# Peptides against a protein of PDB entry 6IDX: the designs that were tried, part 250

Target 1, 380 residues: chain A of PDB entry 6IDX
Amino acid sequence: KELAKLSADVTFATEFINMDGIIVLTRLVESGTKLLSHYSEMLAFTLTAFLELMDHGIVSWDMVSITFIKQIAGYVSQPMVDVSILQRSLAILESMVLNSQSLYQKIAEEITVGQLISHLQVSNQEIQTYAIALINALFLKAPEDKRQDMANAFAQKHLRSIILNHVIRGNRPIKTEMAHQLYVLQVLTFNLLEERMMTKMDPNDQAQRDIIFELRRIAFDAESDPSNAPGSGTEKRKAMYTKDYKMLGFTNHINPAMDFTQTPPGMLALDNMLYLAKVHQDTYIRIVLENSSREDKHECPFGRSAIELTKMLCEILQVGELPNEGRNDYHPMFFTHDRAFEELFGICIQLLNKTWKEMRATAEDFNKVMQVVREQITRA

## One batch from the design tools (peptide; made by RFdiffusion4, then SolubleMPNN)

Design b2_p24_2_s3 (from b2_p24_2, 17 letters changed)
Fold by OpenDDE base, seed 2:
Structure b2_p24_2_s3 (fold): chain B 380 residues (1-380), chain A 24 residues (1-24)
Amino acid sequence: as target 1 above (380 residues)
Amino acid sequence: MEKRKRQMEEAAKERKKEIEEKKL
């Protein structure tokens, strides 16, 4: 107990480390010897002293044995573990993951996100906070090939629903530490959008062009019997498509793919448009047809609006930001749906279309409409 | 907690550099 308190002092820590004291603490954990009187209390103080000593940065985290890692991981995976041991074990694992890629690999083999989810279902907000902190560390340190798997594990309705129901909608006020971990998790989730936001469309990629054709088909051909596609020659089809792309509100009516070559928002805008068209088809068709049937200068250009709205949402949500230690602002709405960004886009594009009509806007008012919509989104 | 919040930020900065270096 006194060792754990004194270990917070850098002078004491330096002398204790010089006496190989940290090696003694690691051996106590490695032994797993439950036969000692007051084992749980002794272990909790041992883990506290170890963590405080390591937090001075004098000793590398890579000094720990695989046996030590397995013991700490075991305390997190065991049912009915002492809360004081669990809390310190989660904090040690977080620190190991953050400070060493080699330790990350070993820990990722011993612990699953599913095991950490059980620690979110408790009433203890401190345990919940340390569990989310470890999930965040594992998510950050995941190699590129596994990052999407971690994202999918977060997008799993289970983790999201547990955070929403047991943390955000819990019967207790959210503390600053928990708010910070929810912020970090949100930032790491939005960083998955950065790749698509910075991906330029290749105008020669047929698969990407087929998505634009699908947007046209859903908007204009959804009610047409596929049998009545007139065998009009290739030139009449090209001229028809140019007219359709104008009605869709693309800036480049000849080659809409060119509108997606600027980054941000790149391909992320096309992903949002396709999601709207497939998941909210009636809303998509309504928005497009209401503007395509206008012969007045008050048509809202859907394609241009979708691109600029996607860019604006990326700016508001700070897509591509790094986690900041001083921030604790998170959006509870992103825990309500697995595709919350695309759902937000679908709400905001309807708001934009409504605001455009209310303002009686023309193409010259475009930036003014976007400013009004930005203010509406940021106040909601 | 506070030290680990800082460690998260530093680890995120390092990870960004590694990704940027792999794109070059």
Scores: peptide ipSAE 0.357, ipTM 0.886, DockQ to the pose 0.871
Fold by OpenDDE base, seed 3:
Structure b2_p24_2_s3 (fold): chain B 380 residues (1-380), chain A 24 residues (1-24)
Amino acid sequence: as target 1 above (380 residues)
Amino acid sequence: MEKRKRQMEEAAKERKKEIEEKKL
């Protein structure tokens, strides 16, 4: 206890480390020896002292053995561990993950997000906070190939549902520390959109062009078989598609692919449009057809609006920003749906279309409508 | 906890830098 308290002092920490004191603490953990009277208390103080000592940044986290990692991971994976040990073990794992990619690799082999979910189902908000903090650390440090798996794990109805039901909708006020970890989780989740946001459409990519054609098909050919590939069209078909792309509200109605070459929002806008068209088909068709039938110059250009709205949402949600230690603003709505960004887009595009009608806007009013919509979204 | 919030931000900055350096 006294050692754990003194370990917070940098002078004591320096002297203690110089005396190989940290090695002694690591060996105490590595031994796993439960033979001592008050083992749990001793271990809790050992882990506290270890963490406080390491938090001075004097010793590299890479000094820890695989046996130490396994013991700490064992305290997190075992269901019947003292809360004080669990809390410190989560904090140590978080610190190891954050400070060392080599330790991340070892830890990612010993623990899963699934095991950490059990620590979210408890009434202790501190344990929940440390568990989310470790999830966030693992998510941040995940290599690109595994980042999508972590994304999928978050999108997995289970983690999201557990956070929503046991953390956000818990019987207790969300503390600042938890709010920060939820914020960090959202930032890391939004950073997955950055790739698509910064991906330019290739106008020569047939698969991407087929998505635009599918948007046209869903809007105008509700009874037509998708088997008509866009490439086999006669000049009359090309002229027809140009009219349809104009009715869809693309800026480049000759080659709508060009509208997705701007980054941001790049391909993310097309993803949102396709999601709307497939998941909310009636809403999509309604928005498109209501504007395609207007000859009064009060048509809302869906394609342009969808692109600019996607860009605006990326700006509002700060897609591609890094987590800031001082922030704690999180959006509970992102825990309500697996495709919450696309659902938000679907809500906001309806709001935009409504606002456009209410304002009796023309194409010249586009930026004014977007500004009003921005204000509406940021106040909600 | 506060120290780890800072470590998260620092690690995020480093990770972003590593990603940017790999894109060059």
Scores: peptide ipSAE 0.356, ipTM 0.884, DockQ to the pose 0.856
Fold by OpenDDE base, seed 5:
Structure b2_p24_2_s3 (fold): chain B 380 residues (1-380), chain A 24 residues (1-24)
Amino acid sequence: as target 1 above (380 residues)
Amino acid sequence: MEKRKRQMEEAAKERKKEIEEKKL
């Protein structure tokens, strides 16, 4: 107890470390021997002192043994552990993951995200906070090949639903520490969109062009009586498609693929459009057809609007930014759906289309509409 | 906890550098 308190002082920590005191603490954990009176209390103070000592940065985290890691991981994976030990064990694992890639690899072998999810289902917000912090550390430190697997584990409706139901919608106010961890998780989740946001469309890639063609098909062929089989002439087809791409509101009516060569938002805008068209088909068709039938210059250019809205959402959500220690702002909406970004896009594109109509906007008012929509999104 | 928030930010900065270096 006194050691744990004194370990917060850098002068004491330096002297204690120079006396190999930290090695003694690690050996106490490694021994696993429950034979001591007040073992749980002693262990909780040992882990506290260890954390406080290591938090001075005097000793490398790589000094810890595999046995130590396994013992700490054991305290997290066991269903019946003292809450005080569990909390400190989660904090130690977080620190190990953050400070060492070698320790990350060892910990990722010993602990699953599924085990950490169980610690989110408890009423103790501190345990929940440390569990999310460790999840965030594991997500950040995951190698690129495993990042998608982590992303998929986070995309698992289960983790999001548990965070939503047990943390965000819990009967307790969210503490600043939890809000920060939810913010970090959100930032790390949005950074998965960065790749698509920075992916340029190749105008020569037929598969990517077929997605744009699918957007046209969903908008215009779904209501077309089968009697208008597009006439066999390749030129008439190209001219027809140019008209359709104009009605879709692309800037480049001849080659809409060119509209997706700018990064940001690159291919992420096309992903959002395709998601809207497939998942919210009625909404998509309505938005496109309401504007395609207008000859009054008050048409909302869907394609251009969707691209600029995707870019705006990336800016608002700070896609590709790093977690900041001072921030604690998180959006509960991003825990409500597995494709929450695309769902947000679907809400915001409807808001944009509504705002465009209400303003009686023309193409010259585009930036003003986008500014009003930005203000509406940021105030919601 | 506050120290770990800083460590997260530092680790994120390092990870960004590693990704940028791999793209060069």
Scores: peptide ipSAE 0.358, ipTM 0.886, DockQ to the pose 0.868
Fold by OpenDDE base, seed 1:
Structure b2_p24_2_s3 (fold): chain B 380 residues (1-380), chain A 24 residues (1-24)
Amino acid sequence: as target 1 above (380 residues)
Amino acid sequence: MEKRKRQMEEAAKERKKEIEEKKL
């Protein structure tokens, strides 16, 4: 207890470390000796002292043994561990993951996200906060090849549902520390969109062009049996497609692929359009057809609007920004759906289309409509 | 907890730098 208190002092920490005191603490954890009177209390103070000492940055985290890591991971994975030990164990693992890629690899082998989810299902908000903090550390430090798998694990209906129901919709106020961890989780999740946001469409990629053609097909050929084989009229077909791409509201209606060469939002805009067209087909068709039939110059250009809205949403949500220690602003909506960004796009594109009609906008008013929509989104 | 918030931000900065260096 006294050691844990004194370990916060840098002068004491320096002297204690110089006496190999930290090695003694690690060996106490490694021994796992439960035979001592007041073992749980002693262990909680040992882990506190260890954290406070390591938080001075005098000793590298890489000094810890695999046995130490396994013991700490054991305190997180075992049922019915003392809350004080669990809190400190989660905090130690978080610090190890953040400070060392080699320790991350070892910890990622010993601990599953499923074990951490169990610590979200408790009434203790501090335990929940430490568990999300460790999840965030593991997410950040994941190798690029595993980052999508980790993302998919976060997109898993289970983790999202548990956070929503046990953390966000809990019968208690969200503390600042929890709000920060939810913010960090959201930032790390949105940063997965950065790659697509910065990916330029290749106008020569046939697969990407086929997606644009699929958007046209869904909008205009939804009643046509797919059995209408591509009949021979290539030029009339190109001219017809140019008309259809104009009705879809692409800026470059001759070559819509060129609208997706600008980054941001690059291919992310096309992903959103395709998601809307497939998941919310009736909404997509309605928006396109309502504007394609207008001859009054009050047509809302869907393609242009979708691209600029995607860019705006990336700006509002700060896609590609790093987690900031001072921020705690999270959006509960992003925990309600696995494809929450695309769902937000689907809501906002309907809002844009409504606002365009209400303003009786023309193509010249485009930027004014986008400004009004931005204000509406940021006030909601 | 406050130190770990900073460590998260620092680790995120380092990770971004590593990704940018791999794209060059």
Scores: peptide ipSAE 0.359, ipTM 0.887, DockQ to the pose 0.869

Design b2_p24_2_s4 (from b2_p24_2, 13 letters changed)
Fold by OpenDDE base, seed 4:
Structure b2_p24_2_s4 (fold): chain B 380 residues (1-380), chain A 24 residues (1-24)
Amino acid sequence: as target 1 above (380 residues)
Amino acid sequence: MAKRRRLQEKAAKERKKEIELKKL
């Protein structure tokens, strides 16, 4: 206990480290020896002293043994561990992951996100905070090859549902540190969209062009009697598609693929359109057909609007930006759905279409409509 | 707390640099 308190002093820490005192603490953890009276209390103070000593940055985190890592990971993975030991063990793992890539690799082999989810289902907000902080650390330190696995683990309906139900909708106020860790987790989640946001469409990629054709098919062929057999010549078909792409509100109605060559939002806009068309088909068809039937120059160009809205949402959500140490603002909505960004797009495109009608906008008013929609989204 | 947030921000900055270096 006194050692743990004194370890916060840099002068004491320096002298204690020079006497190999930290090595003695690590060996106490490594031994796993439960034979001592008050073992749990002694271990909790040992782990506290270790953290405080390492926090001075005098000793490299890479000095820790594999046995030490396994013991600490064991305290996190075992169900019958004292809360005081669990809290310190989570903090040690977080610090190891954040300070060393080599320790990250070792810890990522010993601990799963699934094991950390169990620590979110508790009434202790401090344990929940350390568990989310460790998830954030693992996500931050994940190599590129494992980022998709972490993305998939986050896309697991389970983690978000547990956070929503046990943290956000908990019967207690969210502390500032928990709010910050939720913010960090959200930023890291939105940064998974950055790749698609920065991916240009290849106008020569047939698979990407087939997605645009599918958008046309869903809008115009899903309600049409099969009697429009594809029997008219190739030139009439090309002219027909050009008309359809104009009705869809693409800027380049001859080659809509060119509208997705700008980054941001690149292919992310096409992903949002396809999601809307497949998941909210009735809403998509209604928006497209309502604007395609207008001859009054008050048509809302769906394709252009969807691209610029996707870009705007990326700007509002700060996609690709780094987590700021001072921020604690998180959006609970993003924990309600696995495809929360695409769902937000689907809400916002309806809002845009409504606002366009209310303003009696033309193509010249496009930027004004987008500013009004931005204000509406940022106030909601 | 403040040290944790700084370490998270540092890790994010390092990750961004790695991504930028791979794009070059």
Scores: peptide ipSAE 0.466, ipTM 0.913, DockQ to the pose 0.952
Fold by OpenDDE base, seed 1:
Structure b2_p24_2_s4 (fold): chain B 380 residues (1-380), chain A 24 residues (1-24)
Amino acid sequence: as target 1 above (380 residues)
Amino acid sequence: MAKRRRLQEKAAKERKKEIELKKL
């Protein structure tokens, strides 16, 4: 206890470190010796002293043994550990992950996101905060090849639902640090969209062209048997569909693929359109056909609107931006659905279509409608 | 807290640089 308190002092820390004091503390953890009366209390103070000493930055985190890592990971993975030990163990793992890529690799082998989910189901907000902070650390330090796996773990209905029900909808105020960790998690989740947002459509990629053709098929041929595989469309068929692509509201109705060559939003806009068309087919068809039947120049160009709305949503949500240390603003709605960005797009495109009608807008009013929609989205 | 947030921001900056270097 006294050691843990004194370890916060830099002068004491320097002398204690010079006496190999950290090595003694690490060996106490490594030994796992439960034989002492008050072992849990002693261990909690040992872990506190270790954290405070390491916080001075005098000793490299890479000094820790694999046995030490396994013991700390063991305290996080065991179902019945003292809350004081668990809290400090989560904090140590977080610090290890953030300070060392080598320690990240070792910890990522010993701990799964699934084990950390159990620590989100508790009534202690500090434990929940350390668990989310460790998840965020693991995500931040993940190599590119593992980022998609971490992304998929966040997209898991279980993690999302547990955060929503036990953290966000908990019967207690969200503390500033928890709000910040939820914000960081959300930023990291939105950054998964950055690749698609910055991917230009290849106008020569047939598979990407077939998606645009599928958007046309769903809008205009929804009653026709899906047996006509999209692959048989010679360039002569593309000219035949120019009218349909105009009715879909593409800017380049001759070659709609050109509308997706601008980044941002690139292919992310096409992903949103396809999601809307497949998951919310009735809404998609209604929006397209309602505007396709207008002869009064008050048609809302769906394709153009969907592209510019996707870009606007990326700007509002700061897709591809780094987590800011001062921010704590998170959107609970993004924890309600696995495809929350695409669902938000589906809500906002309906809002845009409504606002366009209410304003009696023409193509000349497009930017004005988009500005009104931006204000509506940012006030909700 | 402040140290954690700085380390998270640092890790995010490092990751962004790695992504930018691979796009070149």
Scores: peptide ipSAE 0.465, ipTM 0.912, DockQ to the pose 0.925
Fold by OpenDDE base, seed 2:
Structure b2_p24_2_s4 (fold): chain B 380 residues (1-380), chain A 24 residues (1-24)
Amino acid sequence: as target 1 above (380 residues)
Amino acid sequence: MAKRRRLQEKAAKERKKEIELKKL
């Protein structure tokens, strides 16, 4: 107890480290010896002293043995660990992951995100905070080859649902540190969109062109009786598509693929459009057909609007930005749905279409409509 | 706490640099 308190002092820490004091503490953990009276209390103070000593940065985190790592990981994976030991063990693992890539590799083999989810299902906000912080650390230190697997683990409905129900909707105020860790997790989640946002469409890729064709099919052929597929020659079909792409509100009516060659938002806009068309088909068809039947120059160009809205949402959500140490703002909405970005897009595109009608906008008013929509989104 | 946030930001910056270097 006194050692744990004194270990916060840099002078004491320096002297204690020079006496191989950290080695003694690590050996106490490595031994796993439960034979001592008050073992849990002693271990909790040992782990506290170890953390405080290591926090001075005098000793490299790489000094720890694999046996020490396994013992600490063991305290996190055991269902019946003392809360005081668990908290310190999570903090040690987080610090190991953040300070050393070699320790990250070893810890990532010993601990699963599933084990960390169990520590979110508790009433202790400190435990929850350390669990999310360790998840964030693992994600931040994940090599590129494992980053998608970690991304998929965060996209898991279970993790999201547990965070929403046990952390965000908990019967307690969210402390500043928890808010920061939720913010960090949110930023890391949005950064998964960055790849698609920066992916240019290849106008020569047939598979990507088939997605645009599917958008057309859903809008115009889904209500058409298959009996009226006109056996009209290739030229009539090409002219028909140009008309349909105009009605869809693409800027390039001849080759809509060209509208997705600009990054941002690149292919992410097409992903949002396809999601809307497949998941919210009635909403998609309504928006497209309401504007395709207009001859009054008040048509809302869906394709152009969807692209610019996707770009705007990326700007508002700061997609591709790094976690900032000073920020604590997170969006609870993004924990409500697995495809929360695409759902937000679906809400915002309806808002845009409504705002366009209310303003009696023309193509010349496009930027004004987008500015009004931006203000509406940022006030919600 | 402050040290944690700095380490997270550092790790994020390091990862961004790694991604940028692989795009070259």
Scores: peptide ipSAE 0.463, ipTM 0.912, DockQ to the pose 0.940
Fold by OpenDDE base, seed 3:
Structure b2_p24_2_s4 (fold): chain B 380 residues (1-380), chain A 24 residues (1-24)
Amino acid sequence: as target 1 above (380 residues)
Amino acid sequence: MAKRRRLQEKAAKERKKEIELKKL
């Protein structure tokens, strides 16, 4: 206990480190020897002293043995560990992950996000905070190949639902540190959209063109067999599709794929449109057909609107921005649904379509409508 | 706490640089 207090002093820490004090502390953890009286209390103080000593940055985190890592990971993966030990163990793992890519690799083999989810299902907000902080650390340090797996883990209904129900809707006020870790998690989650946001559509990619054709099919040929592949049509069929793409509100009626070559929002806009068309087909068809039947110049161009709205949502949500140490603002709504971004798009596109009608807008008013919609979204 | 936030921000900056370097 006194050692843990003294370890916060840099002068004491330097002398203690010079006396191989950290090595002694690591060996105590490595031994796993439960034979000592008050082992749990002693271990909690040992882990505290270790953290305080390592926080001076005098010793490299890479000094830790694989046995030490396994013991610390064991305290996180084992059920019924003392709360104080668990908290310190999560903190040590977080620090190891953040400070060393080599330690990240070793830790990522010993622990899973699934194991950390169990530590969110507790009443202790500090444990919950350290669990989310460790998830954030793992996400930050994940190599590109593992990043999609982490993305999928964050897209898991289970993690989002647990955060929502046990953290956000918990019976306790959210502390500033938890709010910050939720903010960081959210920023990292939005940054998964950056890839799609920055992916240009290839107008020559048939699979991507087939998605645009599927949007047309869902809107106009809901009873028609999907066997009508794009490009097998006669010139008359191409002319018909040009009319349909105009009615869909694409800027390029001849080749709508060109509208998705701009980044941002690139392919992310097409993903949102396809999600709307498949998941909210009634809403999609209604929006498209209502505007396609208008000859009064007050038609809301769905395709253009969907693209610009996707871009606007990316701007509002700061997609691709780095987590700021000073921020703690997070949106609970993004924990309510697995496809929360696409659902937000679906709400906002309806709001846009409504606002367009209320304003009696024309194509010349497009930017003005978008500004009004931006204001409506940012006030909600 | 403050140091951890700085480490997270540092890790995020490092990651962004790695992504930017791979896009070149």
Scores: peptide ipSAE 0.463, ipTM 0.912, DockQ to the pose 0.921

